# Ledger of designs, part 128: peptides against a protein of PDB entry 6NYY

Target 1, 212 residues: chain A of PDB entry 6NYY
Amino acid sequence: KHFEQAIERVIGGLEKKTQVLQPEEKKTVAYHEAGHAVAGWYLEHADPLLKVSIIPRGKGLGYAQYLPKEQYLYTKEQLLDRMCMTLGGRVSEEIFFGRITTGAQDDLRKVTQSAYAQIVQFGMNEKVGQISFDLPRQGDMVLEKPYSEATARLIDDEVRILINDAYKRTVALLTEKKADVEKVALLLLEKEVLDKNDMVELLGPRPFAEKS
Target 2, 212 residues: chain A of PDB entry 6NYY as posed
Amino acid sequence: KHFEQAIERVIGGLEKKTQVLQPEEKKTVAYHQAGHAVAGWYLEHADPLLKVSIIPRGKGLGYAQYLPKEQYLYTKEQLLDRMCMTLGGRVSEEIFFGRITTGAQDDLRKVTQSAYAQIVQFGMNEKVGQISFDLPRQGDMVLEKPYSEATARLIDDEVRILINDAYKRTVALLTEKKADVEKVALLLLEKEVLDKNDMVELLGPRPFAEKS

## One batch from the design tools (peptide; made by RFdiffusion4, then SolubleMPNN)

Design b2_p23_1_s1 (from b2_p23_1, 15 letters changed)
Fold by OpenDDE base, seed 3:
Structure b2_p23_1_s1 (fold): chain B 212 residues (1-212), chain A 23 residues (1-23)
Amino acid sequence: as target 1 above (212 residues)
Amino acid sequence: MEVNYSVDNVPLSLEDLDKVQFL
């Protein structure tokens, strides 16, 4: 108990008990977080879910906490599943509300960065080829791109394709699992916090064996 | 090592991906 609370404080920051979400906003957050949770549950290469919360902490209105796998190498398939899990919140909002909110901005940023890294750093795109360039870090002077404008356009196009593919995959998954997303969202609205056991009770055991 | 989980820490490396909480 004390150790878990200490980890939660370190990871999530102080609970902003003062930030009272409006009921409609709370509903949006619940479905958003449920989207992440359910996507992570049914994607093989997603990290195991530990906790889902709609209690605002730090800069977030809600969060899903996952147990990271000790992996040093990632496949293209693993990175795709992670992208899909990251898109789960936005996709859930689209499925249930038919609207896009600003809540997915950080998720879209993460997905975009992952897509660029796959194509430009890891050489995982056949059209761009086996190239590896350093992506500019935030605040680094963008040195001259080591590739032509034509290559830059190709990279941008392939990034969009990859993100759209991940998005479509996530839409298909969460549409299939729409009832599960709703169950999780409704329980979040009731309990505000769900753990792995709550998820097992709602959805059954995760279909992928946790590689210990 | 206090892993400062800043929401702003976009994992730039594969090592940092394991430290990211999905909000």
Scores: peptide ipSAE 0.019, ipTM 0.528, DockQ to the pose 0.086; fails the geometry check
Fold by OpenDDE base, seed 5:
Structure b2_p23_1_s1 (fold): chain B 212 residues (1-212), chain A 23 residues (1-23)
Amino acid sequence: as target 1 above (212 residues)
Amino acid sequence: MEVNYSVDNVPLSLEDLDKVQFL
């Protein structure tokens, strides 16, 4: 009861009940959110799904809500799975509609930020090496880069490789689970909101033990 | 326990990464 109410308060405060989506837009959102949900369901290091919705809220047309793990340390593998889950919406649109929309802009931004951080802050790339540079915050005037132009080019190349690898991994996963994505999308179009129990009924129990 | 829910897609980064401007 208290847990459901907390979710409803966070969710309810942002409901734009006045935004009406066209049926085709609503279908696109359903498959987009289903992509996120299914990717998160079958990726070991993704956070547990709490809710997925195609009801427009705040700045978004739909959303998937997860229970974040209270952790301060992330492995490269964990960050990759999180990138894949974030790409799940865009990949689902490509698989089912053969087209991409502007709806994934924020997802792509997050993935890009994560990739740069892994390479230039966390030293997780073998070619760039065990280096750590502070990235400027949005609005900070950067006078000088702490690395050469050659290093900058290397970083850019390795960022693209990492993002492309995450994208390919997500394509492989959601292609394998294509029927599951469709089941979730169709049920979203019917119910508009799904919870963890709905997902268990559709897909079976999540194959990874939730660490309490 | 106040469970902080991410309304958006799963946080890929620590809280400070959302504000990162790329060089």
Scores: peptide ipSAE 0.011, ipTM 0.542, DockQ to the pose 0.137
Fold by OpenDDE base, seed 4:
Structure b2_p23_1_s1 (fold): chain B 212 residues (1-212), chain A 23 residues (1-23)
Amino acid sequence: as target 1 above (212 residues)
Amino acid sequence: MEVNYSVDNVPLSLEDLDKVQFL
């Protein structure tokens, strides 16, 4: 207990006990986090879920905690599954509420950054080709793009395609698993915090062998 | 064993991706 709380403080910041979410906001967060959790559960290359919480911490209204694998090599497929897991919250909101909230802004930023990195840094796009350029950091002087405006447009188009593909994959998955997302969301509203054992009880064992 | 916990829905930041080899 004390050790887990210490780790949670280091990673998530102090629980803002003072931030009482409105019931509707709490419901939105529960379904958002359930989307992440369920997507991660049924995507092979997602990291193992440790904890999911709808208790506000730091700047987040909820969070999912994962155990990162000690992996140094990533395939395009692995990166896609990670993108899908990241989109799980937004997709869940769309499926259950038919509306978009600001809660997914950080997720969208992360997905966008990942997509650009795959195309511009890792050369993972066939149309753009085997190129590797440094992405301008926010606030860095726009160094002269080492490529033409036509190439820049191509990159932007291919980034959008990649994100849309990840989004569609996530929609398909969470639509298929809609009942599971609801089960997790409802239990989150009851318990506020779920662990791996709660997920196993609700969904059964994760269908992918944990590399021991 | 330093258990590195990621609270982020995306386990890898861009900074982390820069350290990763892609095959």
Scores: peptide ipSAE 0.016, ipTM 0.551, DockQ to the pose 0.217
Fold by OpenDDE base, seed 1:
Structure b2_p23_1_s1 (fold): chain B 212 residues (1-212), chain A 23 residues (1-23)
Amino acid sequence: as target 1 above (212 residues)
Amino acid sequence: MEVNYSVDNVPLSLEDLDKVQFL
């Protein structure tokens, strides 16, 4: 308990007890976080869910906490599943509310960054090829792109394709598991915080063996 | 075992990707 709270404070910041979400906003957050949680539950290469919360912390209105695997090498498939899990919140909002909110901005940023990294750093795109360029870090002088404008356009196009593929995969998954997303969201609205055991009770055991 | 918890909804930030060695 104390150790978990310490980790939560370090990672999530202080619980903003002062941030009172309107019931409709809290509902949106619950379904958003449920989307992440359920996507992570049913994606093989997603990290195991530890906790999902709709209690505002730091800059977030809710969060899903995962246990990262001690892994130094990631496959394209693993990165795709991680992208899908990251898109789970936005996709859930779309499925249940028919609208999108600004709540997914950070998720979209992370997905975008991952997609660019896969294509321009990891050489994971066949059209762009086996190239590796350092992405300009924030604050690095924008050195001239080591590639042509045509290559830049190709990269941008392939990034969009990759993100759209991840999005479609997530839509398919969460549409199939729509009832599970709703169950998780409703339980979140009741309990505000769910752990792995709550998820197992609600959804059954995760269908993928946790590689110990 | 340093359990590195990612509290981010996204397990891989670009920073996390920089730590990933791709063979």
Scores: peptide ipSAE 0.017, ipTM 0.560, DockQ to the pose 0.206; fails the geometry check

Design b2_p23_1_s2 (from b2_p23_1, 15 letters changed)
Fold by OpenDDE base, seed 5:
Structure b2_p23_1_s2 (fold): chain B 212 residues (1-212), chain A 23 residues (1-23)
Amino acid sequence: as target 1 above (212 residues)
Amino acid sequence: MDKNYSTDNVPLSLEDLDKVQLL
């Protein structure tokens, strides 16, 4: 109990006990977090879910916590599944509410950063080629891009293609698993916090063996 | 067609990924 709360504070920030969400906002958060949780559950290369919460913490109105894999090498497939999991919240909002909220801003930022890194740092895009550019650190003035404006446009186009592909994959997955997203969201509205055991009770065992 | 990207292994830490900023 005390140890779990300490970990939650470090990862999620301080619980904002004073932040009262309106019922409709709370519902939106529940379906958003359920989207992340269910996407992670059914994506092979996603990290195992540990906890999902709709209790506001730090900058987030909710969060999903995963067991990180101790790995230094990522495949393009692993990065794609991580992108899909990250898009799960936004996609859930679209499927259930037909609208998008600002709640997915940080998720979109992460997905954009991942897509950019895959293309310009890791050379994972065939059209752009096997290139690796050092990205300026936050605060470094990018005086000159190490590539032409034509290459910049190509990078922008390929980033959008990669994100759109991840988005479509996530839409297909969460549409297929729509009933599961709803079950998780409804239980979140009741309990506010779910763990792996709650997810197993709702959805059955995760279809992928935990690589121990 | 599920493009098998299993050969596209790159060194990546989560910390490094989070530091990437889109120009």
Scores: peptide ipSAE 0.008, ipTM 0.449, DockQ to the pose 0.049
Fold by OpenDDE base, seed 1:
Structure b2_p23_1_s2 (fold): chain B 212 residues (1-212), chain A 23 residues (1-23)
Amino acid sequence: as target 1 above (212 residues)
Amino acid sequence: MDKNYSTDNVPLSLEDLDKVQLL
């Protein structure tokens, strides 16, 4: 209990008890978080869901908390599933509301960062090849690009392709699981917070064995 | 110094991959 609260505080910040969402905003958040939760549930390489909440915390209006695996190495498949899970909120909003909200901005940033890292740091893209460049940190003076402008364009194109592939995969998944997303969203609107047990009760056991 | 490439606007922290919170 105390440990979970500490983790929640570190991850989500303090609950903003003063932030009252309008019913439609709360609905949007519920479906957004349900998208993350369901994507994570049905993606093999996604981290196990611990908690999903539509209670505003810190800068977020909702969140899904996952238990990260203690691993130092990630496969391309793992990173893809993480990207899909990260896109789950955005995709859910599109499926259910046909609109884009600003709520997915941080998710898109994370997905973009991951895509660039995969291509230019991890050498995971065949067209770009086995390259590893240090990506400029925010605020670092980038003196010179370690690659040509042609390579820069190729990198940008392949990043878009990777993100689009993750997006399409997420759309396919959440479209297939649309009813599950709705179930989770509706239950979130009722309970505001769901744990793994709520998800198991609602969706059945996660189809992937928790790799110890 | 062609400073304008897409990575300039992306906060590139691999630490973000370890974040357990998805918003």
Scores: peptide ipSAE 0.018, ipTM 0.510, DockQ to the pose 0.075; fails the geometry check
Fold by OpenDDE base, seed 2:
Structure b2_p23_1_s2 (fold): chain B 212 residues (1-212), chain A 23 residues (1-23)
Amino acid sequence: as target 1 above (212 residues)
Amino acid sequence: MDKNYSTDNVPLSLEDLDKVQLL
């Protein structure tokens, strides 16, 4: 209990008991978090879901907690599935409500950052090539880009392609699993917090063996 | 016009990728 609360505080911050979500906002959050949860459930290289919550904590209105794999190396496929999982909330909102909310801003930031890192730091894009440039850190004076404007445009284009591909993959997945997203969202609206066992009860066992 | 890439894009360290709290 105390340890879980400590982890939750580190991850989500303090429960903002004062933030009463309107019923429609709570519904949006439930479907958003359900999108993350279901995407993570059915993506092979996603981290296993530990907990999903629509209780506002810290900066978030909801969250999904995953058990990170103890790995130092990530494949392109693993990073793609993580991007898809991160897009799951936004995609769920689009599928169910036909609208996008500001709730996905941090997710989009993370996805964008991951895409740039893959292309310019990890050399994972064939068109850009095996280049590794340090992205300017927050507060670093960007003196000069180590690449031409043409390369910058190519990078930006390939980032958009990568994100769009991840988005389309997520749309396809969550459209196929739409009923599962709804089940999770409805149960979230009832319980506010779901664990792995709740997900197993709703969806069956995760189709991918958890690498222990 | 130097498109100021927002310095807010801290490169996701591999360590940061592991701590993905999915909101």
Scores: peptide ipSAE 0.015, ipTM 0.491, DockQ to the pose 0.075; fails the geometry check
Fold by OpenDDE base, seed 3:
Structure b2_p23_1_s2 (fold): chain B 212 residues (1-212), chain A 23 residues (1-23)
Amino acid sequence: as target 1 above (212 residues)
Amino acid sequence: MDKNYSTDNVPLSLEDLDKVQLL
């Protein structure tokens, strides 16, 4: 108990008990977090879910915590599944509410960053080719792009394609698993916090063997 | 017109990818 609370404080920040979400906002957050949780559950290369919460912490209205894999090398397939998991919240909102909220902004940023990294740093795009350029760090004045304007446009187009492909994959998955998203969302509205055991009770065991 | 791309995009170091809190 004390050790888990200490880890939660370090990772999630202090519970802002003062932020009372409106019922509709709380509902939106529940379905958003359920989207992340369910996507992560059914994507092979997603990290295992540890906890999902709709209790506001720090800057987030909800969160899903995953067990990070001690992995130094990522495949294109692994990065795609991680992108899909990250899109799970937005896609859930689209499926259930037919609207996009500002809550997905950070997720979209993460997905965009991952897509650029795959194409520009890791050489994972066939059209752009096996190139690797350092992405400018925050605060670095990129004086000269190491590639032409035509290459820049190609990169932007291929990033958009990759993100759209991840989005479509996530839509397909969460549409198939729509009932599971609903179950998780409803239980979140009841309990506010779910763990791995709650997810197993709702959805059954994760279909991927935990690589011991 | 120099679009000041404030690329505040810290490349997610592989290390930062391991700490991905899905908020």
Scores: peptide ipSAE 0.017, ipTM 0.498, DockQ to the pose 0.069; fails the geometry check

Design b2_p23_1_s3 (from b2_p23_1, 15 letters changed)
Fold by OpenDDE base, seed 3:
Structure b2_p23_1_s3 (fold): chain B 212 residues (1-212), chain A 23 residues (1-23)
Amino acid sequence: as target 1 above (212 residues)
Amino acid sequence: MEKNYINDNVPLSLEDLDKVQLA
């Protein structure tokens, strides 16, 4: 208990007990986090869920904590599943509320960054080809792009296609698992915090063997 | 990876990525 709480404080920051979410906002967060949790549960290459919470911490209204795998090489399929998991919150909001909120902005940023990296750094797109360009780092002024405007447009188009494909895949998954998303969301509204054991009790064991 | 709700700008294009500090 004390060790887990210490790790949670180091990773998640201090609980902002002073930030009281409105009931509708709390509901939105619960379904958003449930979307992440369920997507991660049923995607083979997603990281295992450790904890999901709708208690505001730091700048976040809710969060899902995953156990990162010590992995140095990622396949295109693995990156796609990670994108889908990241889109799980937005997709859940769309499915249950028919609306999107600003809460998914960080998720969309991460998905966009991943998509660009796949296309322009890892050469994972057939139309763009097996190219690798350095993406600008924080503070680096990219003076000249190593590719033409036509190539830039192609990259932007292919990024959009990749993100849309990930979005559609996530919609299909969470639509199939809609009842599971609702179960998780409702339990989050009751308990505010769920762990892996709660998820196993609610959804059954994760269908993918944890590679030890 | 802890996913926090952070209001960060989503890059819309490669040009936007050049302007956004990658965290």
Scores: peptide ipSAE 0.012, ipTM 0.499, DockQ to the pose 0.115
Fold by OpenDDE base, seed 5:
Structure b2_p23_1_s3 (fold): chain B 212 residues (1-212), chain A 23 residues (1-23)
Amino acid sequence: as target 1 above (212 residues)
Amino acid sequence: MEKNYINDNVPLSLEDLDKVQLA
């Protein structure tokens, strides 16, 4: 109990007990987090869900915690499923509310960073080719691109294609599992925090064996 | 180590990344 709370503080920040979400905002967060949770549940290469919460912490209004695999190498398929899981919140909002919110900004940033890294650092795009360039880090002066403007345009186009493909895949998945997203969201509104056992009780066992 | 994901950014083009210091 105390150890789990300590980990939550380190990862999620301090619980903002004073932050009162309006009921409609809390509902949006519940469906957003349910989208992440359900996407992760049904994607083979997603990390196993440990906890999902709609209690505001640090900079987030809600969060999902996953057990990361101790791996240094990622396949293109693993990165795609991770992108889809990250898009799950935005997609859930679109499916259930027909609107998008600012709540997905950090998710979109992560997806964008992953897409660029795949294309320009890991050489995972056939059109761009087997290239590896250092992406500018925060605070780095980007002096000159090691590639032409034509290559820059190609990279931008392929990044958009990759993100759009991940988005479409996520839409298809969460549309198929729409009833499951709703079940999770409704239970989140009731309990505020769900663990893996709650998810198993609600959805059944995760269809992918946890490679321990 | 539990990784929390929070979303707040719009996708920028690589061209935009060259112009905007990723804060």
Scores: peptide ipSAE 0.043, ipTM 0.530, DockQ to the pose 0.077; fails the geometry check
Fold by OpenDDE base, seed 2:
Structure b2_p23_1_s3 (fold): chain B 212 residues (1-212), chain A 23 residues (1-23)
Amino acid sequence: as target 1 above (212 residues)
Amino acid sequence: MEKNYINDNVPLSLEDLDKVQLA
């Protein structure tokens, strides 16, 4: 309990119990987080879900917490599944509400960063090729791009393609698992916090063996 | 500040990816 709370504080900040979400907002959060949770549950290379919560913490309205794998090397497939998991919230909102919210901003940022990294740092895109450029860090003056404007356009296009592919994959997954997303969302609305055991009870065991 | 969702183990940030040491 204390350790989990400490981790939660580090991740989400202090519980803002005073921030009462409107019922409709709370519903949106529940389905959003359920999207993350279910995507992570059914994606092979996603990290195992530890906890999902719709209790606002710090700057977050809800969160899904996963157990990170001690891994130094990531495959393209792993990164894709992580992208899909990250898009799960946005996709869930689209599927269930036909609208998107600002809640996915950080998710989209992360997905965008991952996509760029894959293409320009890890050389994971065939069209762009085996290139590796340092991406500007926050605060770095981007003086000159180490590549042409044509390459820049290509990179941008391929980033969009990658993200869109991840998005489509996530849509397909969560559409297939729509009932599961709803189950999780409804249970979140009831319990506000779900752990792995709750997910197992609700969805059955995760179909992928947890890499110990 | 727009409230966003906090998700752990979301796609590795560029910073996180930089920590990926090739063994």
Scores: peptide ipSAE 0.026, ipTM 0.650, DockQ to the pose 0.570; fails the geometry check
Fold by OpenDDE base, seed 4:
Structure b2_p23_1_s3 (fold): chain B 212 residues (1-212), chain A 23 residues (1-23)
Amino acid sequence: as target 1 above (212 residues)
Amino acid sequence: MEKNYINDNVPLSLEDLDKVQLA
């Protein structure tokens, strides 16, 4: 209990019990978080879900907490699954409501950063090739890009392709698992917080062997 | 204040990926 609370404070800040979500907002959050949870459940290289909550904390409306693996090397497939999991909230909103909200801004930022890193830092794109450039940090003077404008356009195009591929993969997955997303969302609306055991009871055991 | 969903997906940030040093 105390250890979990400490981790929750580090990740989400203090629970703002005074922040009451409107019923429609709470519903949106529940389906958004259910999208993350279900995507993470059925993607092999996603991190194991520890907790999912629709209780607002700090600046967040809801959150999914995962147990990070001590992993230092990532494959393209692993990064793709992580991108898909991160897109799970946005995709769930699209599937269930036919609309998107501003709530996924941080998710989209993370996906965008990951896509750029894969292409320009890790050399994971065949068209761009085996290159590695430092991305300018926020606040650094826009130093001259070490590559041509043509290369910059190619990078931007390939980033969009990668993100769109991740989005399509997530749409396919959550469409297939739509009933599971609904179950998780409804249970979130009831309990506000779910743990791994709740997910196992609802969805069955995660189909991937936990590397012990 | 723009309310965002907080999903702790490590490591999707550039900062988290840069910490990956090959020994």
Scores: peptide ipSAE 0.031, ipTM 0.642, DockQ to the pose 0.534

